# Designs tried in a protein design run: peptides against a protein of PDB entry 6B4E. Part 145

Target 1, 295 residues: chain A of PDB entry 6B4E
Amino acid sequence: TNFDKISKMFWHYKDKIAQIKQDIVLPIKKADVNVRNLLSRHKRKINPKFGQLTNSNQQLFKIQNELTQLINDTKGDSLAYHWILNFIAKAVVHQAETEVRVKPESALPLGKLTLYLLVQFPELQELFMARLVKKCPFVIGFTCEIDTEKGRQNMGWKRNNENKWEDNTSYDERMGGILSLFAIITRLQLPQEFITTTSHPFPIALSWHILARICNTPLNLITNTHFVILGSWWDAAAVQFLQAYGNQASKLLILIGEELTSRMAEKKYVGAARLRILLEAWQNNNMESFPEMSP

## One batch from the design tools (peptide; made by RFdiffusion4, then SolubleMPNN)

Design b2_p23_8_s2 (from b2_p23_8, 12 letters changed)
Fold by OpenDDE base, seed 1:
Structure b2_p23_8_s2 (fold): chain B 295 residues (1-295), chain A 23 residues (1-23)
Amino acid sequence: as target 1 above (295 residues)
Amino acid sequence: SREEELEKLLKELEEELEKLEKE
């Protein structure tokens, strides 16, 4: 694991967020009133779509089509198009922070929708990844110290209006939700219409990187959150990960489930305890995955 | 040490992944 490379990647996306603000978000505020009105209307139509997702593929396809039409309506203006994609990127991550955190299995329909949009609208990929890294650096295996305000900010910690940091539990749950979504995306197959013509934008190899990078993270930087997100990843993608990489995947799962938890046993992290339970379940041939969606 | 062994294993796994990605 090259941590310098990871750090560079992290800051690349941080810079991208700043660039998005300067080149997309702020300019729209000065755009023609007709453009602003269009985007406002589209925003109102798009936003509720994510909450309309269910465990139904039929419903998913309906929403995919509706969103596709709404996004295509903005293509006549490049700035408007990028603005709406950025909005979608933010909305998807927000959905992960709020809905997936409390119902992890909801990551599956959300992930399928997101993957479809990422392929259908390639410009969304960079916008989405930047937002993911900003909110949950764990998606690229980045970790820094959280003993400073800047460190906490870099790791996606939020402050309330009174400048009080969010509770550890809240942070853990949010990170778990976001990571669940990302994990799902990495293990999903491309939509049927793209599977033979397009490369997966966020393939299963990215899950490998997450696990390996966390395993290589200095122990003094490992927190309960690391184990929480590993558990979230496990629920979301472990079965498919094993299918993809076989024995090598097994070795890596043992590393995170047994070796990493053992090394941190003195900390008595709740997340680590859960991860060990997941490992034991697997060892007993009881590894579970999210239920498949209905037709 | 156990730590060194872990690092070695991770390196091997990364190399294996690279091979798989080329297939």
Scores: peptide ipSAE 0.033, ipTM 0.689, DockQ to the pose 0.455
Fold by OpenDDE base, seed 2:
Structure b2_p23_8_s2 (fold): chain B 295 residues (1-295), chain A 23 residues (1-23)
Amino acid sequence: as target 1 above (295 residues)
Amino acid sequence: SREEELEKLLKELEEELEKLEKE
């Protein structure tokens, strides 16, 4: 694992966030009133749709079509188009932080929707990844120390209005929610209509990188959160990961489930305990996946 | 050491992944 490369990626996306603010968000505030009004209306229509997802593919397709139309309505103005995509990126990640956090299986419909949008609107890809990395650096396997304020900020920790850090549990759950979404996206197949025309924007290999990079992370930087997000990943993608890489996947799952947890046993992390339970379930041929969506 | 063994294994796995991606 080349950690320098990972760090460069991390800071690239941090810079991208700043660039988005400067080049997309702020300029719209100065745009024509008609454009601002249009975007305001579209935002109001788009925002609730992510919460309207269910375990129904029919509902998913409906929402996909509605969002596609709404986004297409903005293509006549490049700035408006990018603003809407950035809004969507933020909204999707927010949905992961809130809904997926408490209902991990909701990552599946959200992931399907997101993947569809990422393929349908390629410009969303960088916007989305930048937001993901900002909120949850684990998606690219980045880890830094959290003993400093800057370190915590880099790792996506939030402070409240009283400048108090969020609770460990809250942070863990948010990270787990975001990572669940990303994991789902990586393990989903492209919709049939796109398979022959485009490559998967965030393929299953990215899951491999997450696991491998965490395994290579210095042990002094490994926290409970690492195990929490690994558990979230496991629930979201382990079955499909094994299907994709077979025996090699098994080796990596053993590394995170057995070896990494064993190395950190002295810390008695709750997340690690859960991960070991998942490993044991797998060893007993009882690995579970999220239920498939209904027609 | 156990750490060295893990690093070696991970390197091998990364190489295998690269091969798989090229196929």
Scores: peptide ipSAE 0.034, ipTM 0.700, DockQ to the pose 0.409
Fold by OpenDDE base, seed 5:
Structure b2_p23_8_s2 (fold): chain B 295 residues (1-295), chain A 23 residues (1-23)
Amino acid sequence: as target 1 above (295 residues)
Amino acid sequence: SREEELEKLLKELEEELEKLEKE
């Protein structure tokens, strides 16, 4: 694992967030009042749609169509278009932090919607990845120390209005939610209409990178969160990951489930214990996946 | 050492992944 490359990628996306603020968000505040009003209306229409997702494909398709129309309405103005996409990127990640956090299986409809949008609107890809990395650096296998304020910020820790750090459980769950979404996206097949014309923007190989990079992370930087997000990933994508890479995938799952947990056994991380349970379930041919969506 | 074995395995897996991506 080239940690320098990962670090560069991390900072690239951090810089992208700053760039988005300067080039997209702030300029819109100075835009014509009509444009601002239009975007405000679109924002209000778009925002609730992510919460309207269910386990129904019919509902998913409805929302996909509605969002597509709303986004297309902004294409005549490049700045407005990018602003809407950035808003969507933020909204999707927020949904992962809130809903997926408490209901991991909700990552499936959200992931399908997101993947559809990522393919339909390629400009969303960089915006979305930047937001993901900002909120959950684990999506690219980045880890740094959290014994400093800057380190915690880099790893996506939040402070409340009283400048207090969020509790460990809240952080773990948020990271798990975000990673669940990303994991789902990586293991989903492209919609049929795109398979022959477009490559997958975030393919299953990115899941491989997450696992491998975490395995190569210095042990002194490994926390309970790492195991929590690995467990979240496992629930979201392990079955499909095994299908994709076969024996090689199996080796990597054993590395995270057995070797990594064993190395950190002294810490008695709850997340590690759960990951071991997942490994054992797999070894007993009881690996579970999220239920498929209804028609 | 166990650590060395893990590193070796990870390296091999990374190489395998690279091959798969080129295929």
Scores: peptide ipSAE 0.035, ipTM 0.703, DockQ to the pose 0.487
Fold by OpenDDE base, seed 4:
Structure b2_p23_8_s2 (fold): chain B 295 residues (1-295), chain A 23 residues (1-23)
Amino acid sequence: as target 1 above (295 residues)
Amino acid sequence: SREEELEKLLKELEEELEKLEKE
């Protein structure tokens, strides 16, 4: 694992967030009133769509079409177009932090929708990834110390209005939710209409990188959160990961499930305990995946 | 050491992944 490369990638996306603010978010506030009104209307229409997702492909396709139309309506103005995509990126991540957090299986319809949008609107890819890395650096396998304020901020910790850090459980759950979404995206197949024309923007190899990079992370930086997000990833993508990489995947699953948990046994992390349970379930041929969506 | 073995394994896995991606 090249940690320098990972660090560079992390800061690249941090810079991208700053750029988005300067080049997209702030300028639109000074844009023509008609543009602002358009975006306000679109925002109101788009925002509830993510909550309307169910375990139904029919409903998914409906929402895909509706969002596609709404986004296309903004293409006449490049700034408006990028603004709405950035809004969508933020909304998707927010949905992961809230809904997927409490209902991990909801990552599947959300992931399908997101993947569709990422392919349909390629400009969304960098915006979305930047937001993901900002909120959950684990998606690229980045880890830093959290014994400093800057370190915690870099790792996506939030402060409340009283300038207090969020509790560990809240952080763990948020990270798990976001990682679940990303994991799902990496293991999903492209929609049929794109398979022959487009490469997967976030392929299953990115899941490999997450696992490998975490395994290579210095043990003194490993926290309960690492195990929580690994568990979230496991639920979301382990089955498909095994299908993709076979024996090599198995080795990596054993590394995170057995070796990494064993090395950190003295910490008695709850997340590690859960991961061991997942490993044992797999060993007993009881690995579970999220239910497939209905027609 | 256990740590060295893990590093070796991870390196091997990375190489294998690269091969898989090229196929």
Scores: peptide ipSAE 0.034, ipTM 0.685, DockQ to the pose 0.450

Design b2_p23_8_s3 (from b2_p23_8, 12 letters changed)
Fold by OpenDDE base, seed 4:
Structure b2_p23_8_s3 (fold): chain B 295 residues (1-295), chain A 23 residues (1-23)
Amino acid sequence: as target 1 above (295 residues)
Amino acid sequence: SKEEELEKLLKELEEQLEELEKQ
């Protein structure tokens, strides 16, 4: 694991967030009133679509088409187009922080929708990844110390209006929700219409990187959150990961489920206990995946 | 050490992944 490369990637996306603010968000505030009104209307139409997802592929396709039309309506103005994509990136991550957090299986329809949009609108990829890394650096296997204010901020910790850090449970659940979404995206196949024309923007190899990088993380930086997000990843992608990499995947699952948990046993992390249960379930041929969507 | 063994294993796995991605 090249930690320098990971750090450079992390800061690249941090810079991208700053760029988005300067080049997209702030300029729109000064844009023509017609453009602002258009975007306001589109925002109101787009935002509820993510909550309208169900376990139905039919409903998914409907929402895909509706969002595609709404996004295409903005293509005549590059700034408006990028603004609406940035809004979507934020909305998707927010949905992961709220809905997926409490219902992990909802990551599947959300992930399918997101992957479709990422391929249909390639400019969304950098916007989305920047938002993911800002909110959940675990998606690229980045970890830093959280003993400082800056460290906590870098790891996506939030403060409330009273400048108090969120509680550990809230942070763990949010990170788990975001990671579940990302894990799902990495293990999904491209929609049929794109398989022959484009490469997967966030392939299953990125799941490998997450696991490997966490395993290589200095033990003094490993927290309960690491085990929580590994458990979230496991529920979301372990079955498909094993299918993709076979014996090598098995080795890595044993490393996180057995070796990493054992090394941290003295900490008695709840997340580690859950991950060990998942490992044991797998060893007993009872590895579960999210239910497939209906037609 | 157990830590060194883990590092070696992870390096091997990463190299194998890179090879798989090239195929």
Scores: peptide ipSAE 0.024, ipTM 0.647, DockQ to the pose 0.422
Fold by OpenDDE base, seed 3:
Structure b2_p23_8_s3 (fold): chain B 295 residues (1-295), chain A 23 residues (1-23)
Amino acid sequence: as target 1 above (295 residues)
Amino acid sequence: SKEEELEKLLKELEEQLEELEKQ
């Protein structure tokens, strides 16, 4: 694993977040009143759409069409267009932090919607990835120490209004939710209308990178969170990952499920125990995936 | 050692992934 490359990628997206604030978010506050009003109306219409997702493909397609129309309405102004995409990127990640966190299977409809939007609006890709890396660096396999304030910030830890760090359980669950969404996106096929014309923006190879990079992470940096997000990834994508890479996938699953958990056994991480259960279920030919969506 | 074996395996897997990405 080239850790320098991963670090460069991490900081690239950190810089992108700063750029987004400077070039998109702040300028829109000074934009024409008509543009601001348009975006305010669209924000109000867009925001509830993510919560309206169900396990129904019919409902998904309806929401896809509605969002597509709302986004297209902003294309006449480049700044407005990028602002609304950035808003969507933030909203999707927020939905992962809240809904997917408590209901992991909700990642499937959310992931399908997100993938559709990422392909339909390519400018969303950098905005979304930057937001993901900011909130959950695990999506690119980045890990740093969390014994410093800067380290915790880099790893996406939040502070409350009293400047107190969030509790470990809350952090773990949020990271799990975000990673579940990303894992789902990586294992989904492109919508039929794009398969022959577009490459997958976040292919299954990115799941490989996550697993491999975590396995290569110095053990002193491995925390319960690493195992939690690996478990979340497993629930979301392990079946499809095995289908994609076969025996090589199996080797990685054994590495994370058996070897990594064994190396960290003295820590008695709850996340590691869960990952062991998932490994054992697989070994007993009982690997489960999220239910498919209804028509 | 088991650690050396793991490092070797990871290196092999990474090389294989790089090869797959070039396709």
Scores: peptide ipSAE 0.024, ipTM 0.641, DockQ to the pose 0.566
Fold by OpenDDE base, seed 2:
Structure b2_p23_8_s3 (fold): chain B 295 residues (1-295), chain A 23 residues (1-23)
Amino acid sequence: as target 1 above (295 residues)
Amino acid sequence: SKEEELEKLLKELEEQLEELEKQ
């Protein structure tokens, strides 16, 4: 694992967030009233769509079509178009932090919707990844120390209005929710209409990178959160990961489930205990995946 | 050491993945 490369990638996306603010978010505030009104109306229509997702493919397709139309309405103005995509990127990640956090299987319809939009609107890819890395650096296997304020900020920790850090459980659950969404996206096949024309923007190989980079992370930087997000990833993608890489996948699952948990046994992390249970379930031929969506 | 073995295995797995991505 080249940690310098990972760090460069991390800071690239941090810079991208700053660039988005400077070049997209702030300029739109000075745009003409017609553009601002259009975006306000579209924002109001888009926001509830993510909460309207169910385990129904029919409902998914309906929402995909509605969002596609709403986004297309902005293409005549490049700034408006990028603004609405950035808004969607933020909304999707927010949905992962809230809904997927409490109902992990909801990552499946959300992930399908997101993947469709990422392919349909390629400019969303960089905006979405930047938002993911800002909120959950684990999506690229980045880890730093959290003994400093800057370190905690880099790892996506939030402070409340009283300048108090969020509790460990809240952080773990949010990271798990975001990673579940990303894991789902990486293991989904492209929609049939795109398979022959487009490469997958965030393929299953990115899941490999997450696991491998965490395994190579210095042990003194490994926390309960690492095991929580590995467990979230496992629920979301382990079955499909094994299908994709076979014996090599098995080796990596054993490394995270057995070797990494054993190395950190003295810490008695709850997340590590859960990951061990998932490993044992797999060894007993009881690896579970999220239920498939209905027609 | 167990740590050295793990590092070696991870390196091998990463190299294999890179080869798979080129296909």
Scores: peptide ipSAE 0.024, ipTM 0.643, DockQ to the pose 0.446
Fold by OpenDDE base, seed 5:
Structure b2_p23_8_s3 (fold): chain B 295 residues (1-295), chain A 23 residues (1-23)
Amino acid sequence: as target 1 above (295 residues)
Amino acid sequence: SKEEELEKLLKELEEQLEELEKQ
């Protein structure tokens, strides 16, 4: 019964992607030339901002302010506003697929920026989640078979221009990057200005869902990717997850780190080996987190 | 047994998941 709900959620967001294309992306192509020109200028200004992030809070705040102004400039036209937010959603996920993939700790500034934008512009939440689920269904704990083309597509596998599937390593790393970003968002505290007025849009409970749903996934559907993304999640959020849920968190970490890896030992997944190392580090009181950002 | 413990834990997690989904 629980997996039926997850599947419904997955397909909801798949439908949302189709809706976004139909109701936001395509209509803008037919919009007034002035609107199209405005949006073209804005996207050119917005796109580089995500790559300009550093481990500096000062730089983060600067970029937050710049993006806020650029987004606010579009609020006079609902379609333009939603188009810009959808563009941002795509850009953030793309940054996770590229930069966070190779530098996981970059998820922290990106996550802080994203969380700020999600709270500041609530309409971004559905757009962002839809993009996340499309690119990395693991963010909601969805798994399906990948023996079919449709199954691979549903799990976010990409094909190149020659219609060839991406390499397993590329897929694993890309999924890890996206999940790292999502994990960071779930464990971040809201900015002080929002704590009393707004609930967290993607709270730490969503990390619980990811872990629990993966643990309940049929073993025949478990792949190396599952362990890779669990390892990515661990680096991003395990410390804060333990702080949030205490003993129950510990049980779940043991379940993924020891029990799930043991059940799949015959597969000799590299991701599982790494997750085992993370478990052992924790057991030796050497659990690491991403470094804090500089003032 | 380890298997029984795992089954119990999974059941607990499922119950917790269901509760979280209601929120």
Scores: peptide ipSAE 0.024, ipTM 0.644, DockQ to the pose 0.859

Design b2_p23_8_s4 (from b2_p23_8, 14 letters changed)
Fold by OpenDDE base, seed 3:
Structure b2_p23_8_s4 (fold): chain B 295 residues (1-295), chain A 23 residues (1-23)
Amino acid sequence: as target 1 above (295 residues)
Amino acid sequence: SEEEKLKKLLEELEKELKKLEEE
């Protein structure tokens, strides 16, 4: 694991967020009134779509088509197009922070929708990844200390209006929700119409990187959150990960489930206990995945 | 050390993964 490379990636996306604000978000406020009105209307139509997802493929396809049309309507203006994609990126991550955190299986339809959009609109990829890394650096295996204000900010901790940090449970759940979504995306197959023409933008190898990088993280930086997100990842992608990498996957799962948890046993992290349970379930041939979506 | 052993194991796994991706 090259931590310098990871750090460079992290700051690349942090810079990207700043660039997005400067070059997309702020300029649109000065754009033509017709463009602003268009975007306002589209925003209102797009935002509820993510909450309309169910475990139905039929419903998914409907929403995919609707969003595709709405996004295509903005392509005549590059700034408008990028603005709407950035909005979508933010909305998807927000959905993960709110809905997926309480209902992890909802990551599957959301992930399918997101993957479709990422392939259909390649410009969304950088916008989405930047938002993910900002909100949940764990998606690229980045970890820093959280005993400083800057460290907490870098790791995606939020402060309320009273400048108070969110509680540990809230942070853990949010990170778990976001990571669940990303994990799902990495293990999904491309839609049939893209398989022969496009490479997967966030392939299963990125899940490997997450796990490996966490295993290589200095132990003094490992927190309960690390185990929580590993558990979330496990629920979302462990089965498919094993299918993809076989014996190598097994070794890595044992490293996170057994070795990492054992090394941190003194901390008595609740997340670690959960991960141990998942490991034991797997060892007993009872590894579960999210239910497949209905037709 | 245990930490060193873990790092070596991960390096080996990463090498193996790279080979798999090239196939």
Scores: peptide ipSAE 0.156, ipTM 0.788, DockQ to the pose 0.375
Fold by OpenDDE base, seed 2:
Structure b2_p23_8_s4 (fold): chain B 295 residues (1-295), chain A 23 residues (1-23)
Amino acid sequence: as target 1 above (295 residues)
Amino acid sequence: SEEEKLKKLLEELEKELKKLEEE
């Protein structure tokens, strides 16, 4: 694991967030009233769509089509187009922080929708990844110290209006929700209409990177959150990960489930205990995945 | 150290995976 490369990637996306604000968000505020009104209407129509997702593929396809039309309506204006994609990126991550956090299996329909949009609108990919890394650096296996304010900010910790940090449980759950979404995206197959024409924008190899980079993280930087997000990843993608990499996947799962948890046993992390339970379930031939969506 | 052992194990695993992907 090249940590310098990971750090460069992290800061690249941090810079991208700043660039998005400067080149997309702020300029639209100075755009003509017609463009602003269009985007306002589209925002109002788009925002509820994510909450309308169910375990139905039929409903998913309906929403995909509706969003596609709404996004296409903005393509005549590059700034408007990028603005609406950035809005979608933010909305998807927000949905992961709220809904997926409390109902992890909801990551499946959300992930399918997101993957479709990422392929249909390639410009969404950088916008989405930048938002993910900002909110949950674990998606690229980045970890830094959280003993400083800047360190906590870099790792996606939030402060309230009273300048108080969020509690550990809230942070863990949010990170788990976001990571679940990303994990789902990495293990999903491309929609049938794209398989022959497009490569997967965030393939299963990115899940490998997450696990490997966490395993190589200095032990003094490993927290309960690391184990929580590993557990979230496990629920979301372990079955498909094993299918993709076979024996090598098995070895890596044992590494995180047994070796990493064992090395951190003195900390008595709740997340680590859960990960061990998941490992044991797998050893007993009871590895579970999220239910498939209905037609 | 235990940390070094884990790092070495992972490095070996990554090398093995790379070989599999090249096949």
Scores: peptide ipSAE 0.183, ipTM 0.808, DockQ to the pose 0.330; fails the geometry check
Fold by OpenDDE base, seed 4:
Structure b2_p23_8_s4 (fold): chain B 295 residues (1-295), chain A 23 residues (1-23)
Amino acid sequence: as target 1 above (295 residues)
Amino acid sequence: SEEEKLKKLLEELEKELKKLEEE
């Protein structure tokens, strides 16, 4: 694990967020009234679509088509196009923070939709990844100290209107929700129409990186959140991860489930306890995955 | 140290994975 590389990647996306604000968000505020009205209408139509997802592939395809049309309507204006994609990136991550947080299995339809959009609209990839890294640096295996204000901010901690940090449970759940979505995306196959024409933008190898980088993280930086997001990842992708990497995947799962949890046993992290339960379930040939979507 | 042990194990896994990907 090259931590310098990870840090550079982290700051790259932090810079990207700043760039998005300067080059996309702020300019639209000064754009033509017709453009602003168009985007306002599209925003209102797009936003509810993510909540309309169900366990139905038919419903998924319907929403995919609707969103595709709405996004295509903006392609005549590059700024408008990028603005709407940035909005979608934010909306998807927000959905992960809220809905997936409380219903992890909802990551599957959301992930399928997101992957489709990422491939259909390649410009969404950088916008989405930047938002993910900002909100949940764990997606690239980045960890820093949270003993400072800046450290907490870098790790995606939020403050309320009273300048009070969110509670640990809220943070853990949000991180788990976002990581669940990302994990799902990494383990999904490309839609059939794209398999021969493009490579997966966020392949299963990125899940490997998450696990490996966490295992290589200095133990003094490991928190309950690390185990929570590992548990979220496990529920979302462990089965498919084993299918992808076989024996090597098994070894890595044992490392996080047994070795890492054992090394941190003195902390008595609730997330670590859950991860051990997941490991034991696997050892008893009872590893579960999210249910597949209906036709 | 336990930390070093984990790091070494992980490095070994990464090497093995790289070999698998090249095959």
Scores: peptide ipSAE 0.165, ipTM 0.798, DockQ to the pose 0.333; fails the geometry check
Fold by OpenDDE base, seed 5:
Formats: sequence, structure tokens, C-alpha cells
Structure b2_p23_8_s4 (fold): chain B 295 residues (1-295), chain A 23 residues (1-23)
Amino acid sequence: as target 1 above (295 residues)
Amino acid sequence: SEEEKLKKLLEELEKELKKLEEE
């Protein structure tokens, strides 16, 4: 694991967030009134759709079509188009922070929708990844110290209006929700219509990177959150990960489930305890996956 | 150190995976 490269990637996306604000978000505020009105209407129509997802493929396809039409309506203006995509990126991550956080299995329909949009609108990919990295650096295996304010900010910690940091449980759950979504995306197959024409934008190899980079992280930087997000990843993608990489996947799962947890046993992390339970379930041939969506 | 051992193990695993992907 080359941590210098990871750091460069992290800061690239941090810069991208700043660029998005400067070149997309702020300019729209000064755009033609007709454009602003269009985007306002579209935003109001788009925002509820993520919450309308269910464990139904029929509902998913309906929402996909509706969003596709709404996004296509903006393509005549490049700035408007990118603004809508950035809004969608933010909305998807927000859904992960709220809904997936409390109902991890909801990551499946959300992930399917997101993957479809990422392929249908390639410009969404950089916008989405930048937002993911900002909110949850774990998606690229980035970790830094959180003993400083800047460190906490870099790792996606939030402050409230009173400048108080969120509690550890809230942070852990948010990170778990976001990571669940990303994990699902990495293990999903492309829709049939795209399989032969497009490569997967965030393939299963990115899950490998997450696990490997966490294993290579200095132990003094490993926190309960690392184990929480590993558990979230496990629920979301472990079955498919084993299918993809076979014996090598098995070794890596043992590495995170047994070796990493053992090395950190003195910390008595709750997340680590859960991960061990997941490992034991797997060893007893009881590895669970999210239920498939209904027709 | 234990940390170094873990890193080495992972590096070996990654090497093996890379080999498999090249086949």
C-alpha cells in the first residue's frame, strides 16, 4: 500500500470540492433567472425520489426513468447540467448518512440507482467520488489522526451550530452508512444494457483496496470506526467479494476478521467484537447477504 | 513488530492476487 498516493488522491478530491463550489455552485447563483428557476423546480422534483426507493425493482426502474428525464432536461446548459449532477451526488450521500445508516439493506436499491446514474451520466462519477471522500475518506482507505481539529475535519467529522463535535456513535453510524453504499456499488453488476459497452466505474477491486489499506494503516491510527465500517462492508459485500476473488478473498477476510481484531483486542472496540461475530458466522457457513430486490 | 508482520502478510496476499489477475 502506497499511502503517499492515497494522500494525493484524498487531497485531489478535497480540491475538487472547492472547485465545484467555485465553478458550479456559486456561478449558478448569478445565472439567468430562467436557469435558476428551472434548477429550483428540478431540485424539488429530484430530492424526494431517493426516499421513494423500496426493495422493488419496478419502483427502481420508475425512479431511474424519471431522474433520467429530469437530468436530460438540463443538458442544454453545461453549467445547469453539472449543477444538477452535483446536487444528485450530495443527495445520494445524504441518503446514505440518514437512511442507510439506520437500515443498511436500503443501500441495495440506492446503490443500484446510483450505479445506473453513474453510467448513464459519466460526469457524475467525479462529483460523486469527491463527495464520498469528503464525507467518508474510508472509501479510498484514507486515514489520518483525529487529535486535531483539522484531522477530524479531514476524516469527515461534523460540528453542530454550537461548534461541538458529533458524538462517536453518530460518526460511526454515518461512516457505516456511506461505506455500505459504496460497498454495494462496487459489488453490483452493471445493468444488462451497459455490460458490453461500458466498464464498471467503481469495480469490486475498490473494495479490495479499502480492506487492504485499512490492514496496512498504522495501528495507532486504527479506531472503532475502522471496525464499524469493515462490518458494514462485510454485510454489504462479503459474499460477492468471495465470489470475485475466491481463496484470496477468504484470506483477506480472515485477516481483517481475525488478525486485525486480535491485534487490537486490548482496545475492546465494540466494532471489532461485531466483526468477530461476522467472522464466526462465516466459519459456521452462515454468512448472510442483503435480500434480493423484488420484481 | 506485529504491525510489520501484518503488513508483510498483506503484501504477500496482494502479490498473489496480482499474479492471479495476470493469468
Scores: peptide ipSAE 0.172, ipTM 0.800, DockQ to the pose 0.330; fails the geometry check

